# Designs tried in a protein design run: peptides against a protein of PDB entry 4Z5W. Part 79

Target 1, 305 residues: chain A of PDB entry 4Z5W
Amino acid sequence: IPDVFLELNKLWYFSAQSNLFNGEMPRSLSNSRSISLLSLRNNTLSGQIYLNCSAMTNLTSLDLASNSFSGSIPSNLPNCLRLKTINFAKIKFIAQIPESFKNFQSLTSLSFSNSSIQNISSALEILQHCQNLKTLVLTLNFQKEELPSVPSLQFKNLKVLIIASCQLRGTVPQWLSNSPSLQLLDLSWNQLSGTIPPWLGSLNSLFYLDLSNNTFIGEIPHSLTSLQSLVSKENAVEEPSPDFPFFKKKNTNAGGLQYNQPSSFPPMIDLSYNSLNGSIWPEFGDLRQLHVLNLKNNNLSGNIP

## One batch from the design tools (peptide; aimed at target 1 W189)

Design b2_p29_3_s3 (made by RFdiffusion4, then SolubleMPNN; from b2_p29_3, 13 letters changed)
Fold by OpenDDE base, seed 4:
Structure b2_p29_3_s3 (fold): chain B 305 residues (1-305), chain A 29 residues (1-29)
Amino acid sequence: as target 1 above (305 residues)
Amino acid sequence: NEEIQKLIREAGEKALSSETFPPSGFITT
C-alpha cells in the first residue's frame, strides 16, 4: 500500500479488504485524521500494528483481521476516543489483553478470534471495564485454560459472547447472569462441565444458545422452555451489528456461511454432544420462534414430545 | 409433539455443527 494518505484529508472510508497487499501498513494511514472506517482484512500485511490515536481522531472502526501482523497488541488503542469496532481475528499475537483496555470506553465490538490470546481471567477482568462493550468474540484462544466463574465480573451491556473452541474448563459462569441483554451465547467446543444453570432461561433476549461439544451433565433446565425471545417476536431488538462478519463452518473443508448481522442467526438451542440426561420438555413446543433445537449425542430418555 | 420432532430432525440435517474439531461456533475473519 503506498504511503500517500496524508494528502487524502477527506478520506472517510478506506476498504482494501480481500486483496494481495503485503508489507507494513503505511505511516500516513496510521496518522490519517479523516479516516473513520479502516478495513484491511484478508491481506498479507505484516509488521507491528501501530496507530497514532492522537492523529486518528475520527477512527470508529478498525478491521485488520486475517493478516500477517506480528508483535504486541497495540496498547494505545483506548486513546482512539471514537474507536468502537475492532476486528483482530487470525492475527497471531501470542499475548494477553493490554491493561490499558480497562479505559476503552468507546469499544462496542471486539474480536480476537483465533489470535493466540492468552489468560482469559485477565482478559475478562480487563474487558468488564469497557462499559459499552456489546460484542465479544474470543473463539480459538485461551487453549485449555479455566473459564473464570468470579461473580464480580460484570458485562452489563453484553449482547454477543462467543468463546468457542478454547478447550476451556470450568462451568457456565454465574457472572453471565449479570448480562441481562445477552442475545447470543456460544461456548461450544470446550471442556465445560457441571449442569446447565437454570438462570440461563431468565436471559429474556437470548435467542441463540450454543453449549454443544462440552461435558455438561444433568437435565436440560426447564427454564430454557420460557426464553422470552423464543416465545414471542416482540423482543427482536434491532441493534447495530458489529462492522465485521461472523462465520459458521459446516465442515473443516467447506467455506463458512457468512452472517453479517446477529439478527440473521437462526434462533437456536444447541446442547448436542454432551452427557445430558432426563426428558425433552414438552414446553419446548411453546418456543414458536425457535428454528433449531439440537439435542443430538446426549443421554436423553423418554418420548420426544 | 410434531413441532419438536420437526425441530430436532431439522437440527440433525441443518446443524452447521462440525462433528469434529475445529468448531461449529461462530468465527470472525
Scores: peptide ipSAE 0.116, ipTM 0.714, DockQ to the pose 0.281; fails the geometry check
OpenDDE base, seeds 1, 2, 3, 5: peptide ipSAE 0.042, 0.088, 0.091, 0.046; ipTM 0.676, 0.690, 0.701, 0.636; seeds 1, 2, 3, 5 fail the geometry check

Design b2_p29_3_s4 (made by RFdiffusion4, then SolubleMPNN; from b2_p29_3, 14 letters changed)
Fold by OpenDDE base, seed 3:
Structure b2_p29_3_s4 (fold): chain B 305 residues (1-305), chain A 29 residues (1-29)
Amino acid sequence: as target 1 above (305 residues)
Amino acid sequence: NPEIQALIEKAGKEALSSITYPPSGFITT
């Protein structure tokens, strides 16, 4: 990308996604005073990510996903006082989340999916201090680590938590009960064990639950039949979505289904590919907003109600 | 319950199309 952005003093939105741009991010762009939305997703950009947060006072959204950037996660990003959304998916950092992110009060949406992030305990300990954090995507990181169950962890404003495909060990963490606004939980494709906790049914805004492809045992909690968001439509608060899309890959060869908003996800309970036993509760019929109930490949018994 | 059966069958058809690697969890790109 040419270093010509100094003259673009009115540039508010720059999108150059899905091009063939290579080399480093131009210095004039990393010093832009006018830019609010920056997307360079799906290019071949390289080098270290550097943003002059003292100059970039209007920056609200940053999408650098699917690039060949290297080095550490920029520790100065919390100094970008208006920066709300960050997509660093598929950037291979091989790093931990910086301690400076404890001060990232503007942060509302963060994705590090498939970014070789390490130390989930440190990551969650840091990110719990982000009081405005609503969306957190950590899929394809933390390989074979233990999902921390420390009850002191608090994500009070969390709406979307996706930590899929990490081979994580542990149980469904009790600290998630401190997130009463949680709408979407994806912990699929891990090595999570124990029982599914009954307190999940107390998450009145939870409309999408994916616990599939784990090692859960015991009965399906009856409290899941009482999820208020799945009984009635009235609780669909249209909150501002992150500026980055979500992708659900069903197959290797199929383009992932793109979802622009978490609210566009079909209301779902997926408990498939576990070791759950007992009966299917007839009261799942009360979940009139439910589009998908996937219980396949378990040890369930009795009649389908 | 025919409604529950329909939900299970729908989920089964959607999931049969999803069995091949890499994992079906949400990512951003």
Scores: peptide ipSAE 0.105, ipTM 0.699, DockQ to the pose 0.296; fails the geometry check
OpenDDE base, seeds 1, 2, 4, 5: peptide ipSAE 0.042, 0.023, 0.055, 0.026; ipTM 0.635, 0.624, 0.706, 0.628; seeds 1, 2, 4, 5 fail the geometry check

Design b2_p29_4 (made by RFdiffusion4)
Pose (drawn by RFdiffusion4):
Structure b2_p29_4 (pose): chain A 291 residues (1-233, 242-249, 256-305), chain P 29 residues (1-29)
Amino acid sequence: IPDVFLELNKLWYFSAQSNLFNGEMPRSLSNSRSISLLSLRNNTLSGQIYLNCSAMTNLTSLDLASNSFSGSIPSNLPNCLRLKTINFAKIKFIAQIPESFKNFQSLTSLSFSNSSIQNISSALEILQHCQNLKTLVLTLNFQKEELPSVPSLQFKNLKVLIIASCQLRGTVPQWLSNSPSLQLLDLSWNQLSGTIPPWLGSLNSLFYLDLSNNTFIGEIPHSLTSLQSLVSKPDFPFFKKGLQYNQPSSFPPMIDLSYNSLNGSIWPEFGDLRQLHVLNLKNNNLSGNIP
Amino acid sequence: EDAELYEELMEEDEEEENEWREEWQEEKE
């Protein structure tokens, strides 16, 4: 990508995604005062990611995903004070999230999917301090690590939480109850154990719950039949393993408890869930009748 | 060189994840 971005001082939108571009991002792009939307995803771009946050005061959305970058996660990113969305997926950082991210108050959306992020314990202790974070994708990282149960964790405005295919040990942590506005929860494809917490049924905005492919035991909590959003009625897309979904509401309401060790019966009160599109209880130890 | 390395790492990770998923669901069946 040419180094001509000092000359293009009115450029607020630049999208070069899904091309064959390689090499580093030109430094002038890293210094662009006018750039607001930048999408370079799905190229062969490489090197240490450098962004001058004193210079890029208009940067609001950054998508460098699925590229050949290496080095660390830039620690100065919280200083890009208008940056609201970062898609850093499929960049092999082989690194932890910097502590400075506790100060990233403009951040509303973050994806480190399949990015070789280590230490989910430190990553979540940091990111809980980003007060405006509404969506977090940590899928395919933290391999075989333990999902922290530390009760001090609070993600207050969190709407979407996805940490799948990390083979995480531990249980569904209770601190998730501190995210009362949760809409979409995906903990699938992990090693999670214990029982399914009844407090999940207390999440009034939750319409999509993917607990599939874990080691969960015990009963289906009765509270799931009283889930409010299942009973009654921005750009950074998601892929389901790939089928594209543009926003969280693009996912039809779903309960997927499949591929666990769950026991007991199916509650008749599930009939109360009139807005439920998908119910997947396959590959469990469930017994009794079908209500 | 950086592009080749990145492609190799992505292929390896995908193969390991697919194998693990197949084995995990077979165990649950």

Design b2_p29_4_s3 (made by RFdiffusion4, then SolubleMPNN; from b2_p29_4, 20 letters changed)
Fold by OpenDDE base, seed 4:
Structure b2_p29_4_s3 (fold): chain B 305 residues (1-305), chain A 29 residues (1-29)
Amino acid sequence: as target 1 above (305 residues)
Amino acid sequence: SAAEEAKKWEEEEEKKLEEWKKEFLKKKS
């Protein structure tokens, strides 16, 4: 990419995604005062990510996903006072979340999907201080770590949490009950154990629940049959609009379904591939907004209602 | 190149995930 962005003093949006750009990000781009939306996703850009937040006063969205950047996560990003959305998916950092992210008050949406992020306990402890954080994607990180269950963790404004395919140990953490605006929860493809907690049914905005491919035991909580977002359409909550797509692998070998918005997720309960027992509650028939109920590959018994 | 290394790393991590998923499914069957 040429180093000519100083002359482009009216450039508000720059998208050069899905090209063959290589080398480092131009210094003039890292100092752009005009740019609000920057997407360089799916290139071969390399070197350390550096942004001059003192210059980039209009930066609101940053997508650098699927590049060959190296080094640490840039700790100065919280100084970009208008920066709301960050997509750093598929960047090999091999790092922890910077402590400076405790001060990241502008942050609304963050993805580190498949970015070799380490220490989930530190990451969640830091990110809970982001008061405006609504969307958090941490899929394919923290390999074989333990999902912290510390009750002091609090994500008050969280609407989307995706921590799939981490081989995480532990249980569904009680601190998620402090997220009453949660609309989408994906904890699939982990090693989570214990029972599915009944307080999940109290999340009145929760329309998408994926707990599939874990080691959950016991009965399906009856409270899931009363999820208000799935009972009536009147509970349609304003969805988060992250500036980055969500990627869900539909099947192990299938290309990931790109979900551009949370609205593109079907209303779903997926509890498949666990060790759940007992009957299927007939009251699942009350979930008139539910599109997908997946209970396959469990130890369920009795009649299908 | 850094690009080739990143691609190779992505392919290796995807492969590890697929292997783990296969092992998980075998333990559930």
Scores: peptide ipSAE 0.129, ipTM 0.750, DockQ to the pose 0.715
OpenDDE base, seeds 1, 2, 3, 5: peptide ipSAE 0.006, 0.052, 0.035, 0.013; ipTM 0.425, 0.655, 0.615, 0.466; seeds 1, 5 fail the geometry check

Design b2_p29_4_s4 (made by RFdiffusion4, then SolubleMPNN; from b2_p29_4, 20 letters changed)
Fold by OpenDDE base, seed 1:
Structure b2_p29_4_s4 (fold): chain B 305 residues (1-305), chain A 29 residues (1-29)
Amino acid sequence: as target 1 above (305 residues)
Amino acid sequence: SAAEEYKKWEEEEEKKLKKEKEEALAAKS
């Protein structure tokens, strides 16, 4: 990418995604006062990520995903006072989330999917301080760590939580009950154990639940048959979506689903590939908005309702 | 491992997304 952005003093949007750009991010781009949306996604950019937040006063959206950047996560990003959305998916950081992210009050949407992030306990402890955080994607990190169950963890405004394919140990954490606006929960492809907690059915905005490919035991909580978002149409809150796509793996060798927005996810309960027992509740028939109920590869018995 | 399979699949979905964007740009030219 040429170093000409100093002359582009009226450039509000720069989208150079899905090209073949290589080398480092131009210094003039890292100092642009005019840019609000920056997308360099799916290139071969390299070097350290550096943004001059003191210069980049209009920056609201940053997508650097699927690049060959190296080094640390930029600890100065919280100084970008208008920065709301960050996509750092598929950047191999091999790092912890910076402590400075406790101060990231502008942050609404964050993805570190497949970014070699370490220490889930520290990550969640830091990110809970982001009062405006609505979307958090941490898939393919924290390999074989324990999902913290500390009840004091609080993501008050969290709408979307995706922590799939981490081989995480532990149980479904009670601190998720502190997120009453949660719409989408994906904890699939982990090593989570214990029972599925009944309080999940109290998350009245939860329309998408994926707990598949874990080691859950016991019965399916009857409270899941009363998920209010799946009973009634009126609860489909269209919230502002992040400027980055979501990817969902299916258990089949068929291609996954791409979603541009959380609202594009089908209303779903996936509890497949666990060790759940007991019956399928007939009251799943009350979930009139449910598109997908996947209970396969469990120890369920009795009649199919 | 499940993580390696997910990683491979996610890499394939990114390639599809790239191709779709390239096709959409070509159709506007």
Scores: peptide ipSAE 0.033, ipTM 0.616, DockQ to the pose 0.031
OpenDDE base, seeds 2, 3, 4, 5: peptide ipSAE 0.019, 0.029, 0.020, 0.016; ipTM 0.551, 0.611, 0.570, 0.509

Design b2_p29_5 (made by RFdiffusion4)
Pose (drawn by RFdiffusion4):
Structure b2_p29_5 (pose): chain A 291 residues (1-233, 242-249, 256-305), chain P 29 residues (1-29)
Amino acid sequence: IPDVFLELNKLWYFSAQSNLFNGEMPRSLSNSRSISLLSLRNNTLSGQIYLNCSAMTNLTSLDLASNSFSGSIPSNLPNCLRLKTINFAKIKFIAQIPESFKNFQSLTSLSFSNSSIQNISSALEILQHCQNLKTLVLTLNFQKEELPSVPSLQFKNLKVLIIASCQLRGTVPQWLSNSPSLQLLDLSWNQLSGTIPPWLGSLNSLFYLDLSNNTFIGEIPHSLTSLQSLVSKPDFPFFKKGLQYNQPSSFPPMIDLSYNSLNGSIWPEFGDLRQLHVLNLKNNNLSGNIP
Amino acid sequence: STAITNLITNAGNASRSYDPTPSGYITTE
């Protein structure tokens, strides 16, 4: 990508995604005062990611995903004070999230999916301090680590939480109850154990729950039949393992408890869930009748 | 009412046999 971005001082939108571009991002792009939306994803771009945050005061959305970059996660990123969305997926950082990210107050959306992020314990203790974070994708990282149960964790405004295919040990942590506005929860494809917490039924905005492919035991909590959003009625897309979904509401309402060790019966009160599109209880130990 | 009844019936039937096809997960690119 040519180094001509000092000359293009009115450029607020640049999208070069899904090409064959390689090499580093030109330094002038890293200094662009006017750039707002930048999408370079799905190229062969490489090197240490450098962004001058004193210079890029208009940067609002950054998508460098699926590229050949290496090095660390830039620690100066919280200083890009208009940056609201970062898609860093499929960049092999082999690193932890910097502590400075606790100061990233403009951040509303973050994806480190399949990025070789280590230490989920430290990553979540940091990111809970980003007060405006509404969506977090940590899928395919933290391999075989423990999902922290530390009760001090609070993600207050969190709408979308996805940490799948990390083979996480531990239980569904209770601190997730501190995210009362949670819409979409995906903990699937992990090693999670214990029982399914009844407080999940207390989440009034939750319409999509993927607990599939875990080691969960015990009963289906009765509170799931009273889930409010299941009973009654921005750009950074998601892929389901790939089928694209543009926003969280693109996912039809779902309960997927499949591939666990759940026991007991199916509650008749599930009939109260009139807005439920998908109910997947396959590959469990469930018994009794079908209501 | 018919839709949710069918959905619960189908889920109940599916839980009575093994299915090798796993459930999916959400990711980003």

Design b2_p29_5_s1 (made by RFdiffusion4, then SolubleMPNN; from b2_p29_5, 10 letters changed)
Fold by OpenDDE base, seed 1:
Structure b2_p29_5_s1 (fold): chain B 305 residues (1-305), chain A 29 residues (1-29)
Amino acid sequence: as target 1 above (305 residues)
Amino acid sequence: SSRIQELIRNAGLASRSFDPEPSGFLTTE
């Protein structure tokens, strides 16, 4: 990308995603005062990510996903006082989340999907201080770590939590009960164990639950038949979606089905590929808004209601 | 119920022998 952004003093939006751009991010772009939305997703950009947050006072959205950037996560990003959305998916940071992210009050949507992030305990301890954080995607990180169950963890405004395919151990963490606005939970493709907790059915906004491909045991909580978002016709309030798309992938190497907004996901309960036992509750029939009930590959018994 | 039968038809209740592939997971890449 040519270093010509100094002359573009009115540049509000720059999208150059899915091109063949290589080299480093231009310094004039990293110092742009006018830019609000920067998307360079799916290029071959390299070097260290540097943003002059003191200059980039209008920056609200940053998508650098699927680039060849290296080095540390930029610890100065919290100084970008208007920065709401960050997509750093598929950037190989062999790193922990910077401690400075405790101060990231502008942050509403964060993805580190497949970014080699380490120490989930530290990551969640840091990110809980982001009071405006609504979307958190941490898929394909934290290999063989334990999902922290610390009851003091609190994500009050969290709406979308995706921590899939991390090989995480532990149980469904009780601290998620402190997230009453949670709409989407994906903890699939982990090594989570224990029972599915009944308090999940108290998450009245939860319309998408994926606990598939874990080691859960016991019965399906009857409380899942009373998820209000799946009973009532109250469409999940279309909150402003993250400025980055989501993908449903069957594996790490396959192309995913693209979803532009979390609201575009079909209302779903996926408990497949566990060790759940007991019967299917007839009251799942009361979930009039539910589109997909996936219970395949469990130890369920009795009749299908 | 007819509703549960519909939901099950949409997702399946097959054992791993009939559908060996787990459902997919969500990413942003």
Scores: peptide ipSAE 0.451, ipTM 0.842, DockQ to the pose 0.594; fails the geometry check
OpenDDE base, seeds 2, 3, 4, 5: peptide ipSAE 0.436, 0.450, 0.446, 0.436; ipTM 0.830, 0.842, 0.839, 0.831; seeds 2, 3, 4, 5 fail the geometry check

Design b2_p29_5_s2 (made by RFdiffusion4, then SolubleMPNN; from b2_p29_5, 15 letters changed)
Fold by OpenDDE base, seed 3:
Structure b2_p29_5_s2 (fold): chain B 305 residues (1-305), chain A 29 residues (1-29)
Amino acid sequence: as target 1 above (305 residues)
Amino acid sequence: DERIKALIEAAGLAAKKKDDTPSGFLTTE
């Protein structure tokens, strides 16, 4: 990309996604005072990510996903006082979340999907201090680590949590019960074990639950038949969505089905590909807003209600 | 009930397809 952005003093939005841009990010762009929305997703940009947060006082959204950037996660990003949304998906950092992210109070939406992030315990310990964090995507990281179950972890404002395809060990963590506003949970494609906890049914805003392709055992909690968001439509608060799309993928190499916002997901309970036993609760019929109930490839018995 | 049956059938419980793979996971890439 040419270094011509100094003269673009009125540039509010720059999108150059899905092009053939290579080389480093232009210094004039990393010093832009006017830019609010920056998307360079799906290019071949390289080098270290550097943003002059002291100059970029209007920056609210950053999408650098699917580029060939290298080096560390920029530790100065919390100094970008208006920066709300960050998509760093598919950037191979091979790093931990910076400790400076404890101070990232402007942050509302963060994705590191498939970014070779390490140490999930440190990542969650740091990110719990982001009081405005609503969307967290950590898919395809932390390979074979243990999902921390520390009850002191608190994500009070969390709406969307996606930690899929990490081969994570452990159980469904009790600290998620401290997220009463949770709308979407994807913990699929892990090695999570134990029983599905009954307190998941107390998450009154939860309309999308994916626990598929794990090693869960025991009965389906009856409390899942009481998920208030799946009983009635009244709780669909249109909150501001992340500025980055979501994709449902069966593998890392396939194109996914694109969803522009979390509210575009069909209301779903997916417990498929586990070792669950017992009966299907007839009270799943009360979930009038439910579009998908996937219980396939389990050890369930009895009649289908 | 018929609703649960329809939801389960839509999810493919009834169809032992030879190439039945787990549902996909969510990403931002």
Scores: peptide ipSAE 0.481, ipTM 0.861, DockQ to the pose 0.519; fails the geometry check
OpenDDE base, seeds 1, 2, 4, 5: peptide ipSAE 0.479, 0.210, 0.475, 0.469; ipTM 0.862, 0.751, 0.857, 0.853; seeds 1, 2, 4, 5 fail the geometry check

Design b2_p29_5_s3 (made by RFdiffusion4, then SolubleMPNN; from b2_p29_5, 13 letters changed)
Fold by OpenDDE base, seed 1:
Formats: structure tokens, C-alpha cells, sequence
Structure b2_p29_5_s3 (fold): chain B 305 residues (1-305), chain A 29 residues (1-29)
């Protein structure tokens, strides 16, 4: 990318995604005072990510996903006081989340999907201080770590939580009950164990639940048949709208089906590929807004109602 | 229940459309 952005003093939106750009991010771009939306996703940009937050006072959205950036996560990003959305997916940092992110009050949507992030305990302890955080995507990180169950963890405003394909051990953590506005939960493709907790059915905004491909045991909680968002449309759930797309993938190497917004996901309960037993509750028929109930590959018995 | 049977059917179709089992996971890449 040419270093010409100093001359573009009125540049508000720059999208150069899905091109063949290589090399480092231009210094003039990293110092742009006018830019609000920056998307450079799906290029071959390299080097250290550096943003001059003192200059980039209008920056609200940053998408650098699927680039060849290296080095540390920029610890100064919380100084970008208007920065709401960050997509750092597929940037291989091999790092922990910086402690400075405790102060990231402008942050509303964060993705580190497949970014070689380490120490899930530290990550969640830090990110819980981001009071405006609504969307958190941590898929394909924290390999073989334990999902912390510390009851003090609190994500009050969290609407979308995706921590899939991490080989995480542990149980469904009780601290998720402190997120009453949660709309989408994906903990699939882990090594989570124990029972599915009944309090999940108290998350009245939860329309998408994926616990598939884990080691859950016991019966399906009857409380899942009373998820209010799946009973009635009258619960106008405010749609989470991060400035980055989502993808449903089978593996890290396959292309995914693109979803532009979380609201584009079908209302779903996926409990497939576990060790759940007992019967299918007839009251799942009361979930009139539910589109997909996936119970495949469990130890369920009895009749399908 | 016909509704439950339909939901399960849709899960099977979704699994075919969204790619055969195991079910996919969500990413942003």
C-alpha cells in the first residue's frame, strides 16, 4: 500500500480488504487523523501492528484479520478512545492479552479468532473490565487450557460469546449466568464436561446455543424448553452488530459459510456430539421461534415426541 | 411431537447445508 494517506486528510472510510497488498502498514495510515473505519482484512500485510492512537482520534473500527502481522498485540490500543470494533482474527500473535485492555472502555466488539492467544484465565480476567464489550470471539486459541469457572468473572453487557475449538477443559462456567443479555453462546468443539447447567434456560435473550462436540453428560436441562427468546417473538432482542463478519467452519483449513450479522444465524440449540442421556422433552415443541434442534450423536433414549 | 420432529429434520438439513457432521463452529476469519 503506498504511503500517501497524509494527503487524504478527509479519508473517513478505507476498505482495501481481499486484495494482494503486502509489506507493512503505511506510516501515513497509522497516523491518519481522519480515518474512522479501517479494513485491511485478507491481505498479506506483515510486520508489527502499530497505530498512533494520539493521531488516529477518529478510528472507530479496525479490521486487520487474515494478514501476516507478527509480534505483540499493540498494548496502546486502549488509547484509541473511539475504537469500538477490533478484528484480529488469524493474526498469529503467540501472546497473552495485554493488561492495558482492562482500560479499553470504548471496546464493543473483539475478535482474536485463531490468533494463537494464550492464557484464557488472564484473557477473561482482563476483558471483564471492558464494560461496553458486547461481542467476544476467542475461537481457536487457548489450546488444552481449562475454561475458568471463577464466579467473580462478570461480563454484564455481553451479547455474543464464542470460544469454540480451543480443546478447553472444565465445565460450563457459572459466571456466564452474570450475562443476562447473552444472545449467542458457542462453546462447541471443546473438551468441556459435567452436566449442562439448568441456569442456561434463564438466559432470556439466548437464541443461539452451541455446546456441540464436547463431553457433556446427564440429561438435557428441562429449563432449555423455556428459553423466552425461542418461545415468543415479542422479546425484541437488540441485534448485536459487530463491524466484522462471522463464519461457520468445520475445520481451520476449510472456508466457512459467511454470516454478516449474528442476527442472520438461525435460532438454534445444538447439543450434538456429547454423551447426554434421558429423553427429549416434549416441551421443546413450545419453542416456536426455534429453527434447529440438533441432538445428534448422544445417548438419548425413548421416543421422539 | 411433529414440531420437534421438524426441528430435528431441520437440524439434519442444516448440517447438510452448513456442511456434514460434526457441526461447525463460529469464527471471524
Amino acid sequence: as target 1 above (305 residues)
Amino acid sequence: DERIQELIRKAGEAAKVYDPTPSGFLTTE
Scores: peptide ipSAE 0.449, ipTM 0.843, DockQ to the pose 0.386; fails the geometry check
OpenDDE base, seeds 2, 3, 4, 5: peptide ipSAE 0.403, 0.394, 0.393, 0.437; ipTM 0.809, 0.804, 0.802, 0.847; seeds 2, 3, 4, 5 fail the geometry check

Design b2_p29_5_s4 (made by RFdiffusion4, then SolubleMPNN; from b2_p29_5, 12 letters changed)
Fold by OpenDDE base, seed 3:
Structure b2_p29_5_s4 (fold): chain B 305 residues (1-305), chain A 29 residues (1-29)
Amino acid sequence: as target 1 above (305 residues)
Amino acid sequence: SSRIQELIRKAGEAARSFDSTPSGFLTTE
């Protein structure tokens, strides 16, 4: 990309998605005082990510996903005092989340999907300090690590949590019960074990639950039949609106079905491909807003109600 | 119930329209 953005002192939005841009990110973009929304997603940009946060005082959204950037995660990003949304998906950092992210109070939406992030314990311990964090996507990281169950972890304002396809071990963590505003949970394609905890049914805003392709055992918690968001439409839940799309993928090599907003997801409970036993609760019929109930490939018995 | 059967059927069809693999996971890429 030519370094011509110094003359564009009124540039508020720059989108150059899905092109063949190569080389480093232009220094004029990294120093832009006017830019609010920057998207360079799906290019071949390389080098280190550098943003002059002292200059970029209007930066609110950054999408650098699917580029060939290298090096460390920029530790100075918390100094971008208006930066809310970050998409660093498919950037191969091979790194831990910087400790400086404890101070990232402007952060509302973060994705590191498939970014070779390491140490999930440190990542969650750091990110819990982001008081405004509503959307967290950590899919395809932390390979074969253990999902922390430390009860002291608190994500009070979390609405969307996606930690799929990490081969994570452990159980559904009790600290998620401290996230009463949780709307979407995807922990699919892991090696999570134990029982599905009954307290999941107390998450009154939870409309999308994917625990598929794990090693869960025991009965389906009856409390899942009482998820208020799936019983009634009446809750005008403030929808999380990150400035980046989501994709439902079956593998890393295929294109996914695109969802522009989390609200575009069909209300769903997916418990498929586990070792769950017992009966299907008839009270799942009371979930009038539920679109998809996937219980395939379990050890369930009895009649379908 | 007929509703639960329909929900399960829809899940099965959504799973069938894509190969015999488990339901997909969510990403931002």
Scores: peptide ipSAE 0.463, ipTM 0.856, DockQ to the pose 0.413; fails the geometry check
OpenDDE base, seeds 1, 2, 4, 5: peptide ipSAE 0.454, 0.426, 0.456, 0.454; ipTM 0.845, 0.825, 0.860, 0.854; seeds 1, 2, 4, 5 fail the geometry check

